# Peptides against a protein of PDB entry 8OXM, part 218

Target 1, 371 residues: chain A of PDB entry 8OXM
Amino acid sequence: FKAEFRLAGGVNLPKIIDCVGSDGKERRQLVKGRDDLRQDAVMQQVFQMCNTLLQRNTETRKRKLTICTYKVVPLSQRSGVLEWCTGTVPIGEFLVNNEDGAHKRYRPNDFSAFQCQKKMMEVQKKSFEEKYEVFMDVCQNFQPVFRYFCMEKFLDPAIWFEKRLAYTRSVATSSIVGYILGLGDRHVQNILINEQSAELVHIDLGVAFEQGKILPTPETVPFRLTRDIVDGMGITGVEGVFRRCCEKTMEVMRNSQETLLTIVEVLLYDPLFDWTMNPLKALYLQQRPEDETELHPTLNADDQECKRNLSDIDQSFNKVAERVLMRLQEKLKGVEEGTVLSVGGQVNLLIQQAIDPKNLSRLFPGWKAWV

## One batch from the design tools (peptide; made by RFdiffusion4, then SolubleMPNN)

Design b2_p21_7_s4 (from b2_p21_7, 10 letters changed)
Fold by OpenDDE base, seed 5:
Structure b2_p21_7_s4 (fold): chain B 371 residues (1-371), chain A 21 residues (1-21)
Amino acid sequence: as target 1 above (371 residues)
Amino acid sequence: IDEKLKEQMEILGIDYEEFKK
């Protein structure tokens, strides 16, 4: 191991460590020191299964629709080594880095990332109407810049166009699979972009099966489709390539209902896979200091195992697991709000929900919905 | 449930014994 480490940002300040293997090859590793890496490992296996389903379908295979995966080596319940995607950067580091973020470089007269965050924190406990008004003011004075990622990294116009398509396909695939699995906590530090492929890598998969909806500030969007995410797609935005890739991904997921239900059922009842939202995890997720620079005092939550009676835990657990399976079955049937939708209708509803400023304004400020 | 998962994983060409580790 080299003595040098880099901070990747996000929760628990994961350390990027350069490791020399026994083969003499240098490999970048991410070391997480406090998160249950078992959840990330299990979700990577589910993504591999989804990738296998997508490779079998001719339309999704031709479009190269895949979720980027990484190897997780759990060392303990709270520590492990991630095989880090070499040449990835958090989208937050590129967009809103304090010194040289793309917003500051390309939009120097807009609000700073800090000003946007402060304005949204000031209204965090206010009405939905007040949150919406302040969010619209922030959005007006903080214009998207993520189009410049591909322009900075890919100088050849033909390569630039190909990489912008790869990005758009990666957003579509991860958004639909993430919705089916109920992935939450999709803040700008939990989404990496590969500097060579322009594909997204989703990390910190600790909020799954719609457990983001039971947070103190509930998640109101099915996936991250914020203004910068859309700006990276170029002039067509959510139309054309993105929409078609979402529809083709959703078609494969719906046609694989039995397989996906069986997989998720086994995972929900695996005693080694703690997917349930506990109060300490909920507090930890939404007590995050929103500034990339503040070293959170990681609450040494002494595991006061609230020894709730084992019997009451089991009955409550089984009811939550059953509800998750029922909701997954509804999604895979295209049942939204009690109505059966076509693939195109369901994808359209999800896109509208994800881009709605009213939904975005209600998110926890640390999610940075204006980015 | 494990037998059904194994069957679905075999259909997918995923090694079930590697998945359980």
Scores: peptide ipSAE 0.024, ipTM 0.621, DockQ to the pose 0.016
Fold by OpenDDE base, seed 2:
Structure b2_p21_7_s4 (fold): chain B 371 residues (1-371), chain A 21 residues (1-21)
Amino acid sequence: as target 1 above (371 residues)
Amino acid sequence: IDEKLKEQMEILGIDYEEFKK
């Protein structure tokens, strides 16, 4: 370990530690504190299983459909070492960094990221109609720029095209796998992009099994498919490669129903895997940026074992787990809103839900649905 | 449940003992 550490940006102030491996290579390690790294570790294993399913299918293998994974070494319930995704940057850092963000560089006359956030925070407690109107005004004055990521990083046109294709495939695979697993909290700091591969790396996997829907501001989209995410695909947008990769991923997931149900059943009943949403976690995820400074760690969660009868907690947990399994089975059957859809119909519905400005306008402002 | 997981993981070519660590 080097004696020097750097703080990564973000609420949890993760410590970046430079480690020299036994091979003499320097590797950056992210030491995340206070987050349940076990959730990330478990979800990385599920992603590896999904990748194995995708590699077995000829159509998904030919398309090189994979969800990017990283090594997680949980050290405790509240500490662990993440393999730092070397050569990755948060999409939010590229897009909306205060000084050098792509929006400011390419669209200097648009609203600032701060102005957009302020406008959406002002309407956070307003009607859905008022949220929609302000969201549309923000979107009109904050135009997408993520196309420039590949243009800046990949100067050779053939490489640029290949990397844009890799990006589009990565978005498709992670979106469908993320939907099946019910991944939430897909804000712009929880999605990294690899500067060499143009593939996405999803981090902070603590909101799973649709637990984002029970947040005080419920999640209204199946995955992140915002205007910048779409702009990174280039001129084709969601049509063509993205849609086909979503359909092929969904086909593999649906054809792997028994395997996926068995895996998720085991995970839901693992006493070491805390996937349930709790009030403290909900508060943490939907904090105001202004409130980030005042959460002194002085919430000693005294384990007030409120000995609520072990039986009532277990029964409530079991009912939630059963509901998660039922909803997963519905997704894997293509059951949406009580209707059985084809793979193409289901993928189309999910894309429409994810790009709907009415759904996007209802999200928590910290999710930055305009980015 | 552990036996079913192990069986599914073996079918997937994932080492169950490495998964448990």
Scores: peptide ipSAE 0.022, ipTM 0.583, DockQ to the pose 0.016
Fold by OpenDDE base, seed 3:
Structure b2_p21_7_s4 (fold): chain B 371 residues (1-371), chain A 21 residues (1-21)
Amino acid sequence: as target 1 above (371 residues)
Amino acid sequence: IDEKLKEQMEILGIDYEEFKK
């Protein structure tokens, strides 16, 4: 390990450590101090299995539909080394960095990222109608700029076009697989973009199996398909390549129902895989800047009331696991809101849900649905 | 459950023993 470490931005103050491998290659390592890296490791394994399914299918293989994976080495239940994806940047860092962010560079007369966040925080406790009105005002005065990522990185027009297609395919694959697995917390710091491939890398996989829907502010979208995400696809937006890649990914997932159910069943009943949402995790994910001051460490969880009978905890856990499996089976059958949909119908519904400004306006302000 | 997972992983060409390490 080099003696120098850098702090990555973020609530957990992840440490980027440069290490020299036994092969003499320098690798950046992200050391997360509080996150359950086991959950990330398990979800990376599920993504590898999904990639294997996608490579077996001729249509998805020809399109090179894959989820970018990274190596996770869990060192303990609370610490581990993520192989930091060398040559990646958080999409939030590119878009909304305070000094040199793309929104400030290309749209200097729009609202600042801070002004947008402030406006949405002011209405956080308000009605859905008031949230929607303020979200629409924010969106009007904060126009998408993510098209410029590929334009800045890829000056050759032919390379630019291929990289924009790679990006669009990566968004499609990760969106559909993420939906099937119920992946939440897809804020702009949890999605990295590779500066060479234009592919997305999803990190911080701690909200899975639709546990984002039981947060104090429920998640209302199946995946991140915000205006900047769409702008990165170029003039076709969600139509054409993106939609077709979503449909082909969904076809493979639905045709692999038995395999996916078996894998997820094993993971749900793994006593080492804590996928359940707990109140402390929920508080951490949706913590308000104002609430940081009063959390005195004196929540001594008196060990007494957490003696809910191990049997009642086990029965409640089993009922939650069964519901997750049933919902996964419904998704893989194309059952949405009690109706069986075709692959095209299901993908269309998911796209409409993900781009609906009414759904986006209801998200936690920290998710930055206007980006 | 471990045997069924192992079987599915073997069908996928994923080494279960390497996965368990």
Scores: peptide ipSAE 0.023, ipTM 0.558, DockQ to the pose 0.016
Fold by OpenDDE base, seed 4:
Parts: C-alpha cells; structure tokens; sequence
Structure b2_p21_7_s4 (fold): chain B 371 residues (1-371), chain A 21 residues (1-21)
C-alpha cells in the first residue's frame, strides 16, 4: 500500500489506495469504510447478468450496450476493496468541484454549486410549487456544461463523436437497467465517467429495488437524467441514439422477464444481501451537509441481531419482497400506472418522468437535481 | 441461494466459480 490516499468525492469519503498486486501491477483500489460493499458486489453480479443478456441479443450486442462493472472484494461488513476503475472521475467532481469544476470554468457568472444547493435547501420543506419555482430559477442560473467533458478529453472530432456515442449508449443502458433494478436517482458522486471510454460506472449501489421511494424525501425519477447528463449526449439530447438504446435495452429486459425475476427473487431472499431501507441508512443518504459532522452513525451491531427473531419482521420482509417482485414484474410487462405500454411507450414515459422539472424539483437537494 | 444463483448463472453461461474468484 502506498502511504498516499486520495479521497474520492462522495458522502462516504471512499479512500483511493494505490496497491501493488502480487503480479507487480499497481492497482488503484477504492476502500469504502462505511458502506456495505456486499450490496455493491451483488449488484455488480446482477449487472454482469444483464450484460450477458445484452450480449446474447444481436441488436444490443451490435450497439455495444453494456453496464460498466467493477470488482468488489468485501473485506468486512463495513470495509472492502473496490478495484478502482483507473482513469475514472466522478461526474460531480468534473462538474461542481469547488476549485476547477466545469460549471465554474465555463459559466463563471452562473450561481455557484453552493448557492444552488442553499436555494434548494431553503425550500426543502416548502410546497411543490415553491420547490418548482426555485428549481427553475436555479436551472436558469446554472446552465449545463457536461458537453465539455468529451470536448476536453477528445480533441479529434471523429474520436469526440465516437466517445459521445459511447457515453450516450452507457447512459441509456445504465438508465434502463437501473430502472428495472430500481436504483432510482444516482448522486453525482456515485456516477463515475471513464476518461478514456466515456462510459459511466455506477458505484455505491446502496439504494436498489425502488427503496429510494421510501426515503424521507422520496425519489420521483426512474433514473438520473438531469440537464448535465443530457448535455453530455450533445445537441440531440435524449432523442435519437439515447432513446433507441433505451428501447433496445428495455426490449431485452422485457424478453428476459423470467430470468430477471428469478435472479431478483434469489437476491431479495439472500440473508447476506441487506437491500431493505433502514432508518439509519435513510438518514445517512439524506443527511444535510450541516448535520454530517455530528452523526457518526454508531450503527451499533447489536440492533441488527435483536430484531430478526420476531415473526412480524419476517412477515413484513416477505410483504416488501413480494411488492418488489410484483413491481419488477409490472416493469417487465410494461405496466406503468395500471396501463400496459409498448417498449417505445414505456421508454418514452420513463424519459419524460426523468427530465420533468416538476419531478426533479421534488428530489432531495443533497442529490443536486440541477446538475 | 448460492445454488439458485449458480443455476441462473449457468443458464446465462456465466462461470460461477470464476465469478467468485
């Protein structure tokens, strides 16, 4: 281990440690010190299975539709080593880093990321109408800049175009698979972009199976498709390549219904896979930046052992698992709001929900829906 | 659970033993 560690951006302050393997190769390793890396490991397995389904289909294989995966070695319930994707950066670090973020560089007269967050936090307990108005003001004064990622990294126009396509495909695949698995909105620090491939890597998979809907501020979007995420696709935005890649991914997911249901059923009943939202995890995920200093979550190990023995907890767990499976089955049938949609209709609804400023304005301000 | 996951991985042509390494 090198003595130097870098803090990766994010709520959990993951430590990037350079490790020399037994093979003499330096590997960057992300050491998470607070998260259940088992959840990340299990979700990487599901992503590999989804990738196998996508590789079997000729249309998705030809489009190279894949979710980027990483190796997770859980060392303990609270510690493990992520094989860090060398040459990745959090999109939040690129966009809204305090010193040299792309918003500050390209839009120096816009609101600072801090001003945006402050404005949205001030209205957090207000009406949906007030949240929407302030969100629109924030968006007007914080214009998207993520198009510049590919422009900065890929100076050759042909390479730039190819990498923008790779990005768009990666967003599409991860959005649809993320919707099927109920990953919801993804914090900007939990989405990495590969500086060489322009593909996204989703980390910190601690919210799955729509558990984001039971947070104190419930999720209102099926996946993260914020203005910067869309801006990275270029002038066409969500139209053309993104939409088509979403449709082809959704088609493979819907045609793999039995396999996906069986996989998710196995995972939901895995006693080692704690996917359920607990109050401490909910507080941690939606902590105010001001409250981060005091709540050392003394996740006392003792509270986990005592509760599992009551018959009522097994019944409550089973009812939650059944509801998750039922909702997954609905998604895979194209059932949205009690209506059966075509693949194109379902994908269109999901895109519209994800880009709707009304839905975005209702998200937890800590997740920066204006970025 | 490991057996059911293994069966599903085998159906998917994913080597479960290679995946555990």
Amino acid sequence: as target 1 above (371 residues)
Amino acid sequence: IDEKLKEQMEILGIDYEEFKK
Scores: peptide ipSAE 0.019, ipTM 0.547, DockQ to the pose 0.017

Design b2_p21_8_s1 (from b2_p21_8, 10 letters changed)
Fold by OpenDDE base, seed 5:
Structure b2_p21_8_s1 (fold): chain B 371 residues (1-371), chain A 21 residues (1-21)
Amino acid sequence: as target 1 above (371 residues)
Amino acid sequence: PPLTPRQQALVQDMLDALLKE
């Protein structure tokens, strides 16, 4: 192991370490602390199963629709090494790094990433109307630049075009699979891009099964489809390749309903897989920089009040697990807001929900919905 | 030689992109 470590972006500040293998090769590893590694490992297995379903279908196989996976090696109950995808960067580091971010390089007269965040934090406790107005002002003065990622990395026009398509397909596959599994906390530091393949790698899978909807600031979008995410697709945006790849992925998921329900049921009742949102995790995910100074975790939260009778905890857990399974079954039937939709209708609704500036303006400011 | 299923999908994605650009 090298003595040098880098902090990866995100709330859990995972350490990126360079490891020299017994073969003399350097391998970049992500070391996460705490129990989150088990959840990441389980969700990687679910993604591998989804990839198996996508490879069996001729239409998704032809398009190479896959969700990118990584290896998780648990070292202890509270530590593990993620085999980090060498040659990945957080999309947030590329876009909004304070010194050399693409927004600063290509749009030097726009608002800084800090100014945008400050404006949205100032209205965080305000009405939805005030949040919407400030979000629209921020968006007007912070124009998307993610198209330049492929232009910087791929100078050959034919390679550039192939990589833009690979990116668009990766966004589509991960968006639909992520929606079916109810994956939340999709902020710009939890999504990596591979600098060689232009495919996305989703990390920090600790908010799943729509548990993002029970956060103090609830999640209002099915997946990340923000202006920079769309800008990376090129001129066609969400229309054509992206929409078609979403529909083909959704067709495979809906046709695999029994398999997906059986897998998720086994996982929801696994006592080693803590997927439930707890108040401490919710506070940690939505901490304000101002609140970090006062929330020393005084572990003096009296153990007394959270001693709900073990029976009431188990009954509450079972009711939440049943509700998650029911909602998963609805998604896989195309039931949205009590109406059965076609695959095209369901995908269209999800795209409209994900790009709606009213939904985006209501997200926690740390999610950076203007990026 | 016949285009591989991937090459066919890539060509179709290129055509669908070009028809909208």
Scores: peptide ipSAE 0.006, ipTM 0.330, DockQ to the pose 0.013; fails the geometry check
Fold by OpenDDE base, seed 2:
Parts: sequence; C-alpha cells; structure tokens
Structure b2_p21_8_s1 (fold): chain B 371 residues (1-371), chain A 21 residues (1-21)
Amino acid sequence: as target 1 above (371 residues)
Amino acid sequence: PPLTPRQQALVQDMLDALLKE
C-alpha cells in the first residue's frame, strides 16, 4: 500500500489507494467504508455464473455477451476493498458533470442537469400526470448526447463501430441479467463505462431481487434504458443489435432456469447475505441531496434487536424469499402479468416498459430518468 | 462475506456439474 490516498467523490468518501501487488504491479483500489460490500461480492459471483452460462451457449459466445465483473475483497461486514475498475468513468460524470459534462458541451442551450433535477424534485409528491408532463418538458429541453462518448474516445471509424457494438451488447446483457436478478438502483453513478472497451460495469448491487419495488418511490422500470443509454447505441437505438442480444441472453437465462433458481435459493437463505430492504437502507437510497449532510452513519445495524419473536421474523423472511423465488420462476418461464410470453414477446415487453416515459416519470428524481 | 467456503464449493460443484452436461 502507498501511504498516499485520494478521496473519490461520493457520500461515503471512498478512498482510492494504490496497492503494489506481489507481482510489483501498482493497482488502484477503492476502499469503501461502512458499505456492505458482501452484497456486491455475492452479486459478482452470480454475474460470473451468468457469464459462464453465456459462454457455453454458441449464440451468446459468438456475440461475446458478458457482464463486466470486478474483484470485491470484503474486509468486514461494513468495509471492503474493491479492485477499482481502472479506466472506467461513471456515465453520470461523463454526461452531467457540472463543468465539462457532455450535455453542457454538446447542448449548451438545453436545461442544465441542475434545472432538470430541480423541476423533477418540485413534482416528486405530485400526481403521475403532473410528473409525466414535467418529465416530457425536461426531456424536450435535455436532449441525449451519449453517442459522443464513443466518438470522443474512438477516433478510428472501425474501432468506433466495434466499440459501439460492444457497448450495445453490454447494455443488453446487463439489462436482461439485471432484470432476472431484479437489480435496482441503476442510477447514472452506479453504472460505469470502460473507456477502453466501451462496456458497462454495474456497481453498488445492494438492491436486488426486486427490492427496488418496495422503496417509498417504487422502481417502475425493469432496467435502465433511458434516452442517453439508447443514444450510445447509435442510430438503430434499441432495434437490431440490442434487441437480438437481449433475446439471446433471455434464451440462455430461461434455458438455465433450474440452475438459476437453485443458485438464488441458496443465496436467499444465506444468513450472511442481507438482501432484504430495510427502512434505513430505503431512506439512504432515496435521500434528497439536501439531506446528505445529516445522515451521520451512526446507523448501527445493531438496533434491529427488536425482540420480535424469532419465529415471526423467520416466517416473514421465508415468505419474502418464497415470493422472490416464485417471481424469478415466472420471469424464467416468460410469465409477465399472468401471461406466458415467448422470448421475443418478453424482451419486447421489457424494452417497452423500460423506455415508457410514464414509467420513467414515476422514478425517484435521484435516479435521473431524463439522462 | 464472500460465499462461505461451503457455498463456494457448492457453487463450484454446480458449475462443475453444469460443465459436464
């Protein structure tokens, strides 16, 4: 370890430390304090398993469909070292950074990211109709620019094209696997893009198994497929490569039903894997930027010694776990809203749900659905 | 924590079982 550390941006002030490995290579490490990196570590293992399934299938292997994974070394229940994805940037930092964000550079006359956020926060407690109207006004005055990421990073046209395809494949794979696993909290700071591969790296995997649906502002989309995410795919948008990669990923997931159910069952009943949503976690995830200063991380997880009879907690937990498994089985059968869909029908429904402005307008403003 | 050594073994056994099919 070097004696020098840098603070990364963010609420928990993660420390970037340079580690010299036994091989003499310097590696940047992110030290998260007070975050339960166990969830990330478990979900990275699930992603590795999904990648193994995707590599076995000829159609997904030919397309190089993979979820980018990172090494998590949990040091404790509340601390760990992430092998930092060197050469990654949060999509939010590229898009909506205050000074040099792509929206400000390419669309200087559009609303600022701050103006968009303010407008959506003003309607946060309003009707769905009012949220939709303001969201449409924001979207009209905040046009997508994420196509410029690949154009800035990859000057050679052939490389640019291949990287745009890599991006589109990465979005498709992570979207479908993320949907199957019920990943939530897919805000623009929890999705990194690799500046060399154009592949996405999903971080902060603490909202899984559809626990985002039980947040005070429930998640209304199956994955992040916002206008900038789509713009990064280029002129075809969600059609062609993205749709086909989603379908091929979904085929592999559905054909791996028994395996995925067994894996998730083992994880759900792991007493060391706290996947359940709690009120404090819900408050933290949907905190307003103004409230960030007052959450002293004195949230001792120890105060859940609410002496409810062990039996009632266990029964409640088991009932939630059973519901998660049932819903996972439905997804893997293509059961959506009580109807059995083909892979193409299911993928189409998920795409439509993810791009629907009505669903996007209902999300928590911190999710930045207009980006 | 990471999957317990037992869970890692179970996951590995599942992966190895899936590699044999």
Scores: peptide ipSAE 0.012, ipTM 0.420, DockQ to the pose 0.018
Fold by OpenDDE base, seed 1:
Order: C-alpha cells, then sequence, then structure tokens
Structure b2_p21_8_s1 (fold): chain B 371 residues (1-371), chain A 21 residues (1-21)
C-alpha cells in the first residue's frame, strides 16, 4: 500500500489508495471503513447472475444490456477493499462538485447545490404540499445539465451518439434490475459513470429488498430517474431507447422468475448476509443535522437487553424474509397494486412513479432528488 | 455484409431515437 490516500467523493468519504501487488503492478483500491462490504459482495454476485440471464436472451444480448459490476474483497463486516473502477466518476461529483460541478459551470445563475439542499431541508418536516411547492421552485431554479457529460467526453458526433445510447441502456438495465432487487433510490455519490463507456456502476448496496421503504423518510420511487439522469439520455428522455430497454430487461426478469426467487431465497436465509435494516444503519443513511448533536458515544447498547428470545428474533426475521420473497414474486409476475400488468404496463407505471415530482419531493433531502 | 444482430439492434435504437428528435 502507498502511504498516501485521497478521499473519493461520496457520502461515506471512502479512501482511495494505490496498492502495489506482488506482481509489481499498481492497483487502485477503494477502502470503505463503515459499510458492510459483504452486502456489496453478495449484490455483485446477484448482478452477475442477472447479467447471465440477460446474455441468454437474444434481444437483451443484442442490446448488450448489462449491469456493471466491481470486485469486492471484504476484510470484515465494516472494512474491505473494493477494486475501484478506474476511469469512473460519481455522477454527483460531476454534477454538483462545489468547485467545478456541471451545474455551476453551465448554469451559473441557478441556485447552488447548497441552496437547493437548504431549501429542501427547511421543509423536511413540513406537509407534502409544502415539500412539493419548494421542490418545484428548486427544480425551476436548478435546471438539468447531465447532457453535457457525454458532450464533454465524446467530441466525435457518432461516438457521442453511441455513448448516449450506452448510457441510456445502462440506466434502463440498472433501473429494472435495481427495482427487482429493491435497491430503490440511489444517492448521487453512489452512482458512478464510466468516462470511457458511459455506463453506470452502482456502489454501496447497503439498501436492498425494499428496505428503503422502512427508513424514517421512506423511499417513494422504484429507482433513481431524476431530472439529470433523464437529461443524460438526451432529447428523447425516458421515451424510446430507455423504455424499450426497460421492457426487454423486465421481460427477461419475469421469464426468469423461478431462478431469481431461488437465488434470493438462498441469500435472504444466509446467516452471513445481513440485509435487514437496523436503527443505526437508518440513522447513518438519513442523518439529519439535528441528529449530529445527540450522537454522544454513550450508546452503550447494554448487551443485556438484546436477549430478546432467540425465537422471537428468528420469527421476526422469517416474517420479513417471507414478505420480501412475496413482494419479489409479485414484481416478477407483474403484480402492481393488486393488478397484473403486462411488461409494458409495469414498466410504464415504474417510469411514471420514478419521474413524478410528488414522489421526488418526498424523498430524503440528503439524497438530492432535484439532481 | 449483413449487419450483426448487435448492429441491427443498435441501428434500430438509433432510428427510434432519431425519429423522436
Amino acid sequence: as target 1 above (371 residues)
Amino acid sequence: PPLTPRQQALVQDMLDALLKE
């Protein structure tokens, strides 16, 4: 390991370190110090399985629909080494970096990212109507700029167009696979974009199986499809390539129901795979400025009261696991709100839910739904 | 030479994108 490290952009301030291997080659590594890297490792394996299913289908294979994966080497529950995707940048770093972010560069008269966040934090405890009004004001004064990513990186028009399509296909595949696995909305620092392929890489997979819906501020979207995510698709937005790639991905997922259920069942009952939401994890994911003062280290969780009968813990876990499997089965059958939808109907519902400014306005302000 | 199945899908994605621009 080199003695020098740099901070990556991100919620968790991960450390990027350069490692010299036994082969004398330098490899860039991401060191996470607080995240459960086992969950990331397991989810990467699930993504590889989904990729195998997508490669078996002719229509998804033709389109090269894949979810990008990275190597995870868990060292402990709270530490490990990620093979950092060389030539990737967090979309949040590109969009809303304080120094050189694309919003500041292309829209210098818009609200700053800080002003947007402040306005949305001020209404966090307010009505849904007040949240919606302030979110719409923020959106009017913070216009999307993610189209400029491909324009900056790909100067040749034919390459630019191919990369915009690769981006759109990557968003579609990750959105549908992410919905099936219940990854939900993703913080802008936890979505990387490859500067060469324009494909997305999702990192920090600590929320899965719709556990985002049981957070103190529940998730209201099936996946991240914010205005900048859509702007990166170009003038067609969610219509055409994106929609069709979502439909083809969903078709493969639905046709692979038995395989996906079997895989997820094995994972949900794996005693080494803690996917459940706990209060400390919830606080970490949705920490409010008000909560920083009360985190005195004096949560001596007295180990004594957590002797809840092993039977009651097991019964509660089993009920949550069963509910997750039932909801996964519904998704894979196209059951939404008690109605069986076609692939096109289901994908349409998910897109409409994901882009609805009423749903976006209700998200945790820390996740920056206006970006 | 006939377009590969990938090239056909890419061309179709391009055409469908261009028909909306």
Scores: peptide ipSAE 0.016, ipTM 0.439, DockQ to the pose 0.013; fails the geometry check
Fold by OpenDDE base, seed 3:
Structure b2_p21_8_s1 (fold): chain B 371 residues (1-371), chain A 21 residues (1-21)
Amino acid sequence: as target 1 above (371 residues)
Amino acid sequence: PPLTPRQQALVQDMLDALLKE
């Protein structure tokens, strides 16, 4: 291990440690110190299986539809080493860095990222109508700039075009697979972009199987398709390449129903895989800056002995697991809101839900739905 | 419920494929 560490962007400030392997190669490793990396490891295996399904299909293989995966080595329940993809940056660091963020550089007369955050925090406890009005004001005065990522990194026009297509395909694949698996907490620090490939890397997979819907502020979107995410696709936005890649990914997922259900069933009943949302995890994910003073208690091991009757826990767990499997089966059949949709109809509904400013305005302010 | 013999074989084939990559 080198004595030098770099902080990756994000709430958990994961330490990037340069490790020299036994082969003499330097590998950047992300050390997460507080998160259960077992969940990330399991979800990476599920993504690898989804990638295998996508590679078997001719239409998805021709489009190079893949989810970027990373190696997870869990060292303990609360510590592990992620092999960090060298040459990735959090989209939030590029867009909303305080000193040199793309919004500040390209839109100096817009609201600052801090002003946007403040305005949305002021209405956090208000009605949905008040949240919507303030969100629309924020959006009007904070215009998207993510198109400039590919323009800054890829100066050759032909390379720039191919990288913008790679980005759009990566957003489509990760959005649909993430929706099928119920992946939540897709804030701008949990999505990295590769500076060479323009592909996305999703990190912090601790909110899965729609557990984001049971947070104190429920998640209201199927995936992140905010204005900057769309701006990175270029002038066509969600139309053409993105929509078609979503449809082709959804076709493969729906045609793989038996396989995906079998995998998820094994994972949901694995006693080592804690995927359920708990109050402490919910508090951690949606903590306010004002509440930071109280989370200094060393989680002593003894507070796990809240004597909930073991029988009531097991029965509640089994009922939640059955509901997750049932909802996964519905998604894979194209059942949305009690209606069976075609692949095109289902993908269209998901896109409309993800871009709806009414849904976006209801999200936790820390998710930064205006970015 | 316990996995069917077919589901067990499918999971094993998938694990064996992942262990070869």
Scores: peptide ipSAE 0.007, ipTM 0.408, DockQ to the pose 0.018

